Peptides against a protein of PDB entry 1IK9. Designs and how they scored, part 166

Target 1, 211 residues: chain A of PDB entry 1IK9
Amino acid sequence: MERKISRIHLVSEPSITHFLQVSWEKTLESGFVITLTDGHSAWTGTVSESEISQEADDMAMEKGKYVGELRKALLSGAGPADVYTFNFSKESCYFFFEKNLKDVSFRLGSFNLEKVENPAEVIRELICYCLDTIAENQAKNEHLQKENERLLRDWNDVQGRFEKCVSAKEALETDLYKRFILVLNEKKTKIRSLHNKLLNAAQEREKDIKQ
Target 2, 207 residues: chain A of PDB entry 1IK9 as posed
Amino acid sequence: MERKISRIHLVSEPSITHFLQVSWEKTLESGFVITLTDGHSAWTGTVSESEISQEADDMAMEKGKYVGELRKALLSADVYTFNFSKESAYFFFEKNLKDVSFRLGSFNLEKVENPAEVIRELIAYALDTIAENQAKNEHLQKENERLLRDWNDVQGRFEKAVSAKEALETDLYKRFILVLNEKKTKIRSLHNKLLNAAQEREKDIKQ
Target 3, 195 residues: chain B of PDB entry 1IK9 as posed
Amino acid sequence: MERKISRIHLVSEPSITHFLQVSWEKTLESGFVITLTDGHSAWTGTVSESEISQEADDMAMEKGKYVGELRKALLSVYTFNFSKESAYFFFEKNLKDVSFRLGSFNLEKVENPAEVIRELIAYALDTIAENQAKNEHLQKENERLLRDWNDVQGRFEKAVSAKEALETDLYKRFILVLNEKKTKIRSLHNKLLNA

## One batch from the design tools (peptide; made by RFdiffusion4, then SolubleMPNN)

Design b2_p21_3_s2
Fold by OpenDDE base, seed 4:
Structure b2_p21_3_s2 (fold): chain B 211 residues (1-211), chain C 211 residues (1-211), chain A 21 residues (1-21)
Amino acid sequence: as target 1 above (211 residues)
Amino acid sequence: as target 1 above (211 residues)
Amino acid sequence: SKKEKLEEQEKKEEEEEEELE
């Protein structure tokens, strides 16, 4: 079961932070359990897939779009723009929420809740879930941090090898060209020397023919 | 102010998870505020630096060691080994905890708490802190994940450049040697041709002298 | 002979070239 806890402000009690817990299986579309608490009392309701479908139909909204709005309202809480307004009557246990657009507000959904007999148990379980989530997220953070440190070391090692490869390539090229020029010059000098010897021998032969 | 919330089991109510909140400034040694809750009631006490020092002295324990034990007991909760046992009397509001060693248990500390008049406010604030901590840890996780993805890309880029550098070095070496050998062989062939011409000229001159 | 000196010089040039490979 997946769960999300958000803080909300109720229109009836705007000074008291309430907590909205939503629990669902795989998808919010399949239904969910909603729990509201003020840290003293708790109220819970189950919303079926059929109720979600009925609310979507009553709104003349496509079900996937409606579920998308429910997800934003119920799982994200009031985003920083107060796009969703939450209302709850402790007397009727009727919970409803509205989407506030610039020009129009409309009811997005409504649920009948029931007062929990033992709210302390619900609150303790909610705090336990928060603490478990903190511990899991800390473990993920420590893992990611160690992985970052590994990747940084691996990057530095490859970078250092790359720089050495570049320098070694430049050194190789320079050395090979220097050696090539030296040997080429030596061979050119030998060719010149042999040519001069041939010229001298030819000149001596022309002298010997001329007695 | 730093804060840690842990779940504890009280010897008097082992079936009911209690939450132990400790709040302190910079160091636990400077004193702390302890809050206990069962999700319905809350109890709070302030422990001064002088009380911590007195408890350390009464135990004949070095203060830094004692604070180290307090940190393990109060901030880590009962570690998985139940090394710390927590006791609380709702009647006297007396909280005490023991360190359980294999052969001996001893009282590590004791605090007088006071019942909070509005426990719902303390509970709401505690849940808010948990939700804030979750959000902060999620943001850290997302940051670390993006950094990991960056470091992995950077590593792949350098690795690919390194492999290209290695291949280009080998190709350069091979090409330079091939060119060198070709030119050297051409020069060798020219030297041999000139030597043969010199030998032939010398042999003709020896024939002309015998003639 | 002049021939032997040329052959010895060719051999020395071949050895110097083998040291460069």
Scores: peptide ipSAE 0.015, ipTM 0.814, DockQ to the pose 0.002; fails the geometry check
Fold by OpenDDE base, seed 1:
Formats: sequence, C-alpha cells, structure tokens
Structure b2_p21_3_s2 (fold): chain B 211 residues (1-211), chain C 211 residues (1-211), chain A 21 residues (1-21)
Amino acid sequence: as target 1 above (211 residues)
Amino acid sequence: as target 1 above (211 residues)
Amino acid sequence: SKKEKLEEQEKKEEEEEEELE
C-alpha cells in the first residue's frame, strides 16, 4: 500500500490547514482511500476504480489523463497556488475539488466521506507515518551523504593518479629523447672519427705513391 | 528555534502512542518547550535553564552529562527499547521520565505541563512541521542523488582518461624505442662499414710495404 | 696489431650495445 499526506485549505475553512491522506494499492487508478483531518476530527472515504472511471466518463476525459489530474490534486499537497480548490461540508461529509484554469474552473471529483469515530487513532497513525517517513528519509540522506563522500575520495584518488601518469609520461618522453640524443651523438662522433681516419689513410697512401 | 518530535509510550497508557515535541533555542541546555499529545489532547510546558541546572544538581550529575541524557531521552524517540520510561498524569499534568539501567532505575527529570485549550492547532502545526521536514529531506535526498550521479560520471570520465593515458604512455615508450633502435642500427651499420674500409686500407698498405 | 685493437673495440661496442638492449 502506498500513502501520501498533503496539506490543503478548504474553501469553507481557509484559516485552518487540513490534511489530506490518500492511500492506494500499486496505482491510484485502481481506487484509493481518502482521509481528511483538521487535527481534531477525521473523515474517511473509499473511492473505487469504478467511481474513478465514472468521474472520468462524466468529465469526458481520458482515464489516464483524469488519473493524472487526480494525482496532482490529491497527492501534490498545495500544488502551485490556486490551481486546485478543495471543498468539504462537515454536515453532509461531501468532499469535492475543482481545477481552476485561467478561463474555466471545473469540478475534478467528488467523494462522500464518513466521520471517523476515533479521530485520535487516525491522527496518531498519521503522525507515526510522518515520523517513520522522516526517519527513512534521514537514513537515505545519511547513506547518500556517505556515498557522496566516498565518490569524492575515489575521484580525488583517480585524479591524482591521472596527473601522476601525465607527468610520468612527459618525464619518460623527455628522458628517452635525451638518452637517444646522447647515444646518437656518440655514434655520430665515431662515424666522423672513422671518416677522418679513412681520409688520412687515403692521403698518406697518395703521398707514398708520389718517390 | 530547533524542534524534535518523537513517539513515546506512557506507562499509564502503553497502548496509545504519544508524541513528544521538544523545542529549543540553539542548545537544549538553555531551556526548552515540551509538548505532549495523544492526537486528541495536548499538554505543553516550558523548562528553564535553571530547572535543568537544578535537576542536574539534585541528581548530583555533571550538567553536560545530564543534558546529554536529556537529549537521549527526549529527542531520540524510542531509544533502544526500555532504556527510558515515560510517565504522565493527565490529572496533575505531571510528566516524569526514568532511565532504566540493568541494576538501577532513576528519575531523569520531571516537568509540570499545562493542558492546551486548542489541541487541534498544536496537532495541525505538528503535522505541518512533519510534512515540511519530509519535503526538505526529500529535496536534500534528490540533491544528493544528483550529486552522486554527477560524481559517478566525473569518476568514470577521469578513469577513462587515466586508462587512455596509461595506454598512450606504453605506446609512446614502445614507439620511441622502436625508432631509436632503427636509427641506432643504421649508425652501427655505418660504423661497421667504415671499420671494414679502414681494415681493408690497412691491409692494402701492408701489402704495398711488403711489396 | 691494429686489427686486434679494432676487433677489441668492436667487441666493446657490442658489449655496450647488449647493456643498452
């Protein structure tokens, strides 16, 4: 079961933050349980897949698009200001919500709720769920932070090895060229010396032929 | 102002989860506001720095150690099972808590609370704070997740550059040695050819002298 | 002889070449 709690403002009680809980199995499309509370009273209703389909049909909206709008209205908390208007009659237990667009407002859905006999139990369970969610999110945060710190260390280690590899490559190239030039110059000096010895030997032979 | 909400079980009402809120300015040692709720009623009390000091003195405990124990008892939620026992009389509004150790239980502190006239407001504000904390923690988690994904990419990029640098170093070394050997062998061949010419010239001169 | 000195010098160059491979 999935659950989302959001804060809403009712048109009838704009000064009192209400909390809207939606609970569902796998997908919101398959139906959901809606719970409304003002921190003193609670009201609950069950919305079936058939009711969702009927509301989509009554709106002449594609079911997937309609469920997408329900998800925004009921799960986003206060969406961008004034896009969704929530209404609830404590007398009739009738909950309805509207989508406000620039040129048109339309009813997005309506549900009959029932007043919970023990609202304190619903409120306690809601607070427990919030505290559990906080603890889980804190544990995830601490895990991600430790992983972030690990990745930073690993990055610095590889970066330092990379810089050493670049420097070692340049140093090796420079050393190899220096050694090459030295040995090549020795061989060139030996070639020049041997050429001079050959020239001298030829000149001496030409002198010996000239007695 | 800092705030922590935890769930506790009262000895008098072990089947009903209570919520303990502690609010303080900078440090718990400077005093705090304690709020208890069962999701229907709420009770609030203010604990001064002087009361904390007096309780530490009455316990013959170092103030820093005592505040450390208060922080564990009042802020940790359910610490390890049964270490802290919470008691509250709804009649006297007297709240006290004990630390249970293997061989000794002792009172860690006691506070007089006052019943809140509008508990729904306290409960709504508490739920709002929980929802805000959830949203903040979710935003931090999403940020850390994106940063971790960035660091993983950056690590892979540096690792790939490092591997290319290693391979390029080895390839360069191998190419430089191959070129060096080729040029050196050409020079060696020329030296050997010049030596052979010198030897032949010397042998011809020795023949001409014998002649 | 001049020949032996050249052969000794070739051998020293070969030994210096083997130390460089």
Scores: peptide ipSAE 0.015, ipTM 0.814, DockQ to the pose 0.002; fails the geometry check
Fold by OpenDDE base, seed 5:
Structure b2_p21_3_s2 (fold): chain B 211 residues (1-211), chain C 211 residues (1-211), chain A 21 residues (1-21)
Amino acid sequence: as target 1 above (211 residues)
Amino acid sequence: as target 1 above (211 residues)
Amino acid sequence: SKKEKLEEQEKKEEEEEEELE
């Protein structure tokens, strides 16, 4: 079961933050339970898949698009853009919400809620869920922090090995060239010495022919 | 201002989860505000630095150790070890808590609370704080996840460059030795050719002298 | 002369060594 709690402002009570809980199985399209609270009273309603389909049809909206708008309205809270307005009558237990566009506002959906007899239990369970979510998110954050510290160490280790490999490649090249030049120069000196001996031998032969 | 909310069970009402909020400035030692709620009623008390010092003295406990025990009791909730028991009288508004050891239980502290006139406001503010904490922790989690993905990419990039550097070093060494052997063999062939020319010249001189 | 041919061959070998640097 999935759940989302958001803070909302009701048009009838704009000074009092209300909390909207939505709970569902797998997809919001399959139906959901909506719970509204002001921290003293609570109201709950169940919305079926058939009611969602009927509301989409009444709006002449494609079901997937309609469910997409329900998700934005009910799960995000009224974001800073006031795009969604929420209305609730404590007398009729009628909850409805509107989407406000620049030039037009339209009703997105409406639900009949029922007043909960024991609102304190609903409020306690809501607070418990918030505390559990905080603990789970803290544990995830601690895990991700430790992974980031591990990855940073692993990166530094490979970086340091890479820099040593680059320096060792350059040093190897330089050393091999120095050794090559030394051996080459020894061979060049030996070739020059042998040529000089050949020249001297040729000069002695020319002297021996000239008696 | 720092705040911690925990769930506790009262000895008088073990079936109903209560919530203990503690709020303080910088250090718990400088005093704190304690708020208890059952989701319907709320009770608040202010504990001063002088009261904390007096409770530590009455216990014959070093102040830093006493504050350390207060932190464990009031900020962690009753962990799964039931080491701390909480008691509250709704009639007297007297809150006290005990530390349970294997062979002895002792009172760790006690506070007089006052019933809040508007508990719904305290409950709403508490839920708002939980939702804000969830949002902040989610934002931190998303940030840490993106950093983790970045660090993993950076590690893969350096690892791939390192492996290429190792292979390039081995290839360079092999290539330089092959080139060196080629040039060395040419110079050795030339030295052998010059030696053979010298030997032939010496043999011709021996013929000319015998002639 | 045999001397001139050896000096020409030495010079050709120096030129071939400079092309390899």
Scores: peptide ipSAE 0.013, ipTM 0.813, DockQ to the pose 0.002
Fold by OpenDDE base, seed 2:
Structure b2_p21_3_s2 (fold): chain B 211 residues (1-211), chain C 211 residues (1-211), chain A 21 residues (1-21)
Amino acid sequence: as target 1 above (211 residues)
Amino acid sequence: as target 1 above (211 residues)
Amino acid sequence: SKKEKLEEQEKKEEEEEEELE
């Protein structure tokens, strides 16, 4: 089961932060449980997949688009200010919300809630869920931090090896060329010496022919 | 101001999860505000630095060690099960906690609390703090995840460059030696040819002298 | 002459040396 808790302001009580919890299985489209609390009282309702489909049909909205609007309204927490207006009657337990566009406001959904007999239990469970979520997110954050530190060390190690490899390649090329030139110059000197001996022998032979 | 919320079980109400909030400035040693709630009622007390010092002195405990025990009791959330026992009287508003060791249990601290007139406001603020902490931890987690993905890409890129550099170094060494051997062999062939020409010229001269 | 052929061969070896720099 997935859950999202958001802060909302009700038109009837704009000075009191309310908390809207939505709980669902797999997708919001399959229905959800909605819970509203002001920290003293709590109200809960179940919205079925059929009710979601009926509300989409009544609005002549494609179901996937309607569910997308429900997700933005009910799960987004503080969406852009003033886009969604939440209304709740404590007397009728009727909850409804409107989407406010520039030129048109329309009701996006309405739900019948029931007053919870033991609101303290709902509030304790909600706080427990928040504390569990904090602990899970902290553990994930510590894990990602350790992994980041590992990846940074591994990157620095490979970078240092790469720089050494580049420098060693350049040094190898330079050393091999220097050694090659030395040996080549020895061979060139030997060739020149042999040519000079050949020229001298030819000159002596030309002198011996000229008596 | 720093804050920690933990779940505790009271000896008087072991079936009902209570929430212990501790708020402090810089260090717990400078004093703290303690808030207890059961999701319906709330109780708050202020513990001064002088009270912490007096409790440490009364126990004949070094202040830094005592504050270290307070941090483990009050800030650790679910510490090891059964190490700390929490007691609260709703009638007297007296809160105390004990450390349970194998051979000895002792009172670690005691605080006078006051019943909050509007517990819903305290509960709403506590839920708000939990939701803010979740949002901050989520944002940090998303940032660390993106950084991890970046570091992994950067590592793969440098690793691939390093492997190419190693292979290119080995290929360079092999190619330079092959080229060197070719040129060296040409020069060796030329030296042999010149030596043969010198030997032939000497043999012809020796024939001309015998003639 | 045999001398000119040796000088032409030295010049050809110098040109082959410049292609190796």
Scores: peptide ipSAE 0.013, ipTM 0.814, DockQ to the pose 0.002

Design b2_p21_3_s3
Fold by OpenDDE base, seed 5:
Structure b2_p21_3_s3 (fold): chain B 211 residues (1-211), chain C 211 residues (1-211), chain A 21 residues (1-21)
Amino acid sequence: as target 1 above (211 residues)
Amino acid sequence: as target 1 above (211 residues)
Amino acid sequence: SKEEKLKKQEEEEKKEEEEQE
């Protein structure tokens, strides 16, 4: 079961925050239970998939678009833009909501709710759900924080190894070139020495021929 | 202002979850406001720093230890171990709680509460606080999730650069050694050739002397 | 002889080559 609790303001009681709980299975399209409370009284209604389909048809709206609008109205809470207006009559237990566009307001949906006999139980369960959700989110937050700290340590460790590898590569290249130049210079000196010995031997032979 | 809401079970009403809200400034030691609700009625009391000090003295407990026990009792909720028992009389509005140890139970604290005239407002505010806390924790979780995904990408990028650096170091070493060996072998061959020319020149000179 | 000195230098260079393998 999925659940969303939202704060709403009713046109009839704009000074008191109401809470709109919507509960559904997998998708809002399959139907939902709507619960309204002011913290003293509660009202509940069940909306079937057939009622949702009928409301979409009555509005001449594609069902997926209609369900999308229901989701925005009922699950998002009244966002800061008063795009959705909520109305409830405690006398008739009739709940309806409107979408306000620039030039046109239209009724998006309406539900008959029933007054709950024991509102305290509904309110307690709602508070329990909020507290459970807080605890779950706190546990996720603590886990993500620990993981973040781990990833940052691992990044710093690899970065430090990378910098050492770069420095070691440059040092290796420099050392190999220095050693190679030394050995090459020794071999060049030996070649020059042998060449001079050959020149001297040739000059001595030319002296021995000239008696 | 700091606030904690906990679920508690009262010995007098074990079948109905009660909610204990504690509100304080900076530290519980400075005093707190305690609110109890069953989702229908609410009771509130203010506990001063002087009352906390007096209760600690009456218990012959060090104040910091006493405040530590208050924090465990009032803020942790009844953890799964029934270490703390909560009692409330709706008639007297007297709230008290006990710490249950293996061999000894003792009263940890007691408060006179006042019945709230408008419990719905207290309940609405409590639900609002829960919903705000949920929203804040969700935003933190989404931020931490995005940050973890960033850190993981950054780690993979540095790891890939490190592996390329290692491979490039090994390739450089191998290439430098191969080039050095080739040039050294050329110089060794030239030295051997010059040495053989010197030997031949010496042998020809020895023939010319014997002749 | 100059020949013996050259042979000795060739033997030393061969030993230095064998110590590097």
Scores: peptide ipSAE 0.017, ipTM 0.811, DockQ to the pose 0.002
Fold by OpenDDE base, seed 2:
Structure b2_p21_3_s3 (fold): chain B 211 residues (1-211), chain C 211 residues (1-211), chain A 21 residues (1-21)
Amino acid sequence: as target 1 above (211 residues)
Amino acid sequence: as target 1 above (211 residues)
Amino acid sequence: SKEEKLKKQEEEEKKEEEEQE
């Protein structure tokens, strides 16, 4: 089961932060449980997949688009300011919300809620969920931090090896060429010396023929 | 100002999760504000640095060690099960907690609390703090995740360059030696040819002298 | 490149050997 808690302001009580909890299975489209609290009272309602489908049809909105609007309204924490207006009557337990666009305002959904008899249990459970979510996110953050520190060390180690490899390749090429030139020059000197001996021998033979 | 919320069980109400909030400035040693709630009622008290010092002295405990025990009791969420026992009288508003060791149980601290007139405000603010902490931790988590993915890509890129550099170094060494051997062998062949020409010329000269 | 310099030097030496034959 997935769950999201958001802060909302009700038109009826704009000075009091309310908390809207939505709980669903896999997708919001399959229906959801909505819980509203002001920190003293709580109200809960269940919205079925059929009610979501009917509301989409009544609005002449494609179901996937309608569910997309519900997600933005109900699961987005602070959406863009003033795009969604929330209304709740404590007397009728009727909850509805409107989407306010520049040129069009329309009711996006409406839900019948029931007043919870023991709101303290709902509030305690909501706080427990928040504390559990904090603990899970802290553990994940500590894990990611350790992994980032590992990856950074591993990157620095490979980078240092790579730089050494580049330098060693350049040094190797330079050293091999220097050694090659030395040995080649020795061979060239020997070839030149042998050619000079051949020329001298030919000149001596030409002198011996000329008596 | 720093803040920690923990779940506790009171000896008086073991079936009802209570929430203990502690707020402090820089260090717990400088004093703190304690808030207790059951999701319906709230109680708050202020503990001064002088009270912490006096309690440490009365216990004959070194202040830093005492503050260390306070941090473990009051700021650690689920500490080790059953190490700390919390007691609260709703009638007297007296809060105290005990440290339970194998051979020794002792009162670690006691606080006078006051019942909050509007507990809903305290509960709403506590939920707001939890939601803000969730949002901050989520943003940090998303940042660390993106950085982790970046570091992993950068590591793979450098690793691939390093492997190519190693292979290119070995290939360069092998190629340079092969080329060197070819040129050296040509020079050795020319030296041998020139020596043979010198030997032949010397043999012909020795024939001409015998003639 | 260093490789092109080596090849060019090998070609110059081969020409000097062909001019001496």
Scores: peptide ipSAE 0.016, ipTM 0.815, DockQ to the pose 0.002; fails the geometry check
Fold by OpenDDE base, seed 3:
Structure b2_p21_3_s3 (fold): chain B 211 residues (1-211), chain C 211 residues (1-211), chain A 21 residues (1-21)
Amino acid sequence: as target 1 above (211 residues)
Amino acid sequence: as target 1 above (211 residues)
Amino acid sequence: SKEEKLKKQEEEEKKEEEEQE
């Protein structure tokens, strides 16, 4: 079961923050339970998949688009720009909400709710869910923080190995060239010595021919 | 202002989850506001730094140690091992809590609370605080997740550069040795050719002397 | 090492060149 609690303002009671809880299985399209509370009273209604389909048809809206609007309205509250307006009559237990656009406002949906006999149980369970969600999110944040610290250590280790590899490559190249130059110079000296011996032998032979 | 809400069980009402809110400025030692609720009624009391000091003195406990026990009791609830027991009389508005150890239970503290006239406002504000805390923790979680993904990308980039550096070092060593061997072999061939010319010149001179 | 083999081969060749004067 998934759950979302949103803070909303009712048009009839704009000074009192209300809380809209929506609970569903996997997808909002398959139906949901809606609970409204002001911290004293609570009202609950069950909305079936058939009711969602009927509301979409009555609005001449494609079901997936309608459910997408329901998700924005019911799971986000009014939204950051007060795009959704919520209405509730405590007398009729009738809940309805409107989408406000620049040029048009229209009813997005409506639900008959039932007054909960023991609202304190609903409120306690709602607070429990909030506290459980806080604890779960704290545990996730602590885990992510530890993982980030691990990744930073691993990055610093590889970076330090990389810098050592670069320096070792440059040192290797320099050392190999120095050694090669030494050996080449020895071979060049030997070649020069042998050429001088050949020149001397030729000069001695030319002296022996001249007698 | 800092705040903590904990779920507690009262000895008098073990079937009903209660919520203990504690609010303070910077440190719990400087005083705090305690609020108890069952989702229908609420009770509040203000505890001053002087009252905390007096309770520590009455217990013959060092103030910092006492505040450390208050923090464990009031901010963690009973704790994972039911170390703290909470008692509240709705008639007297007297709240007290005990620390349960294997061999001894003792009263850790007590507070006179006042019944809140409008408990719905306290409950609404408590739910608002929970929802705000959830939203803040979600934003922190999303930030940490993005940072985790960044660190992982940076690690993979450096690791890939390191592997390329290792391979390039091995390739450089192999290439330099191959080039050096080629040049050395050319010099050795030249030295051998010059030695053969010297041997031939010596053999010709020895023939000329015999001749 | 490859380095020790190269150095040893250079020393052997230097000895063969000194024995051949």
Scores: peptide ipSAE 0.020, ipTM 0.815, DockQ to the pose 0.002; fails the geometry check
Fold by OpenDDE base, seed 1:
Structure b2_p21_3_s3 (fold): chain B 211 residues (1-211), chain C 211 residues (1-211), chain A 21 residues (1-21)
Amino acid sequence: as target 1 above (211 residues)
Amino acid sequence: as target 1 above (211 residues)
Amino acid sequence: SKEEKLKKQEEEEKKEEEEQE
C-alpha cells in the first residue's frame, strides 16, 4: 500500500492548513482512500476505480490523463500555487477540487467523505507514518552520504594512481631515450674509430708500395 | 531553533502512542520547550536552564552527563526498547520519565505541563513540520543520489583513462625497445664489418712483410 | 697482437649481447 500526505488549503477555511492523505494499492487508477484532517476532526472516503472512470467520462477526459491530473492534485502536496483549489463542506462532507487554468477553471473531482468517530487515532497514525518516513529517509540519507564518501575516496585513489602512471610513463620514455642515445653514441664512436684505423692502414700500405 | 519529535508510550496509556516534541535554541542545556500530544489534546511546558541544573544537582549527576541522558530520553525517539519509561498525569499535568537499568530504575526528570487550549493548532503545526522535514530530506536524498551518480561516472572515466595509460605505457616501452634493438643491431653489424676489414688489411700487410 | 685485441673486443661485445638478451 502506498500513501501520500499533503497539506492543502480549503476555500472555506483558508487560514487553517488541512492535511490530505491519499492511500492506494499499486496504482491510483485502481481506487484510493482519501483522508482529510484539520488536526482535530478527520474525514475519510473511499474512491473506487469505477468512480474514477465515471469522473473521467463525465469530464470527457482520457482516463490516463485524468488519473495524471488526480495524481498532481491529490499527491503533489502544495503543487505550484493556485493550480488546484480544494473545497470541503463539513456539513455535507462533500469534498471537491478544481483545476485553475488561466482562462478556465473546472471541477477535477468530487468525493463524499465520512466523519471519523475517533479522529485522534487517524491523526496519531498519520504522525506515526510521518515519523517513520522521516526515519527511513534519514537512514537512506546516511547511507547515500557514506556511499558518496566511499566514491570520493575511490575516485581520489584512482586519480592518484593515474597521475603516477602518467608521470611514470613520461619518466620511462625519457629514461629509455637517454639510455638509447648513450649506447648509440658509443657505437657511433666505435664506428668512427674503426673507419679512421682503416684509413690509416690504407695510407700506410700506399706508402709501403711507393721503394 | 532546533526541534525533535518522538513517539513515546506512557505507562498510564500504553495502548495510545503519544508524541513528544522538544524544541530548543542551539543546545538542550540552555533549556527547551516540551510538547506532548495524543492527537487530540496537547500539553506544553518550558524547561529552563536553571531547572535542568537543579535536576542534575538533585540527581548528583554532572550536568553534561545529565544533559546527555536527557538528549537520549527526549530526542532519540523510541530509543532501545524499555530503557526510558514515560509517565504523564492528564489531571496534574505532571510529566516524568525514568531510566530503567538492569538493577536500578531512577527518575531522570520531571516537568509540569500546561494543557493547550487549541490542540489542533499544535497538531497542525507538528504535521506541517513533519511534512517539511520529509520534503527537505527527500530533496537532500535526491541531491546525494545525483552526486553519487556523478562520482560514479567520474570514477569510471578516470579508471578508463588509467587503464588506457597503463596499456599505452606498455605499448610505448615495447615499441621503443624494438626500435632500439633494430638500430643497435645495424650498428653492431657495421662494427663487425669494419673489424673484419681491419683484420684482412692486417693479414695482407703481414704477407707483404714476409714477402 | 692487434688480432687478439680485436678478438677480445668481439668476445666482450658478444658477452654484452648475451647479458642483454
Scores: peptide ipSAE 0.016, ipTM 0.812, DockQ to the pose 0.002

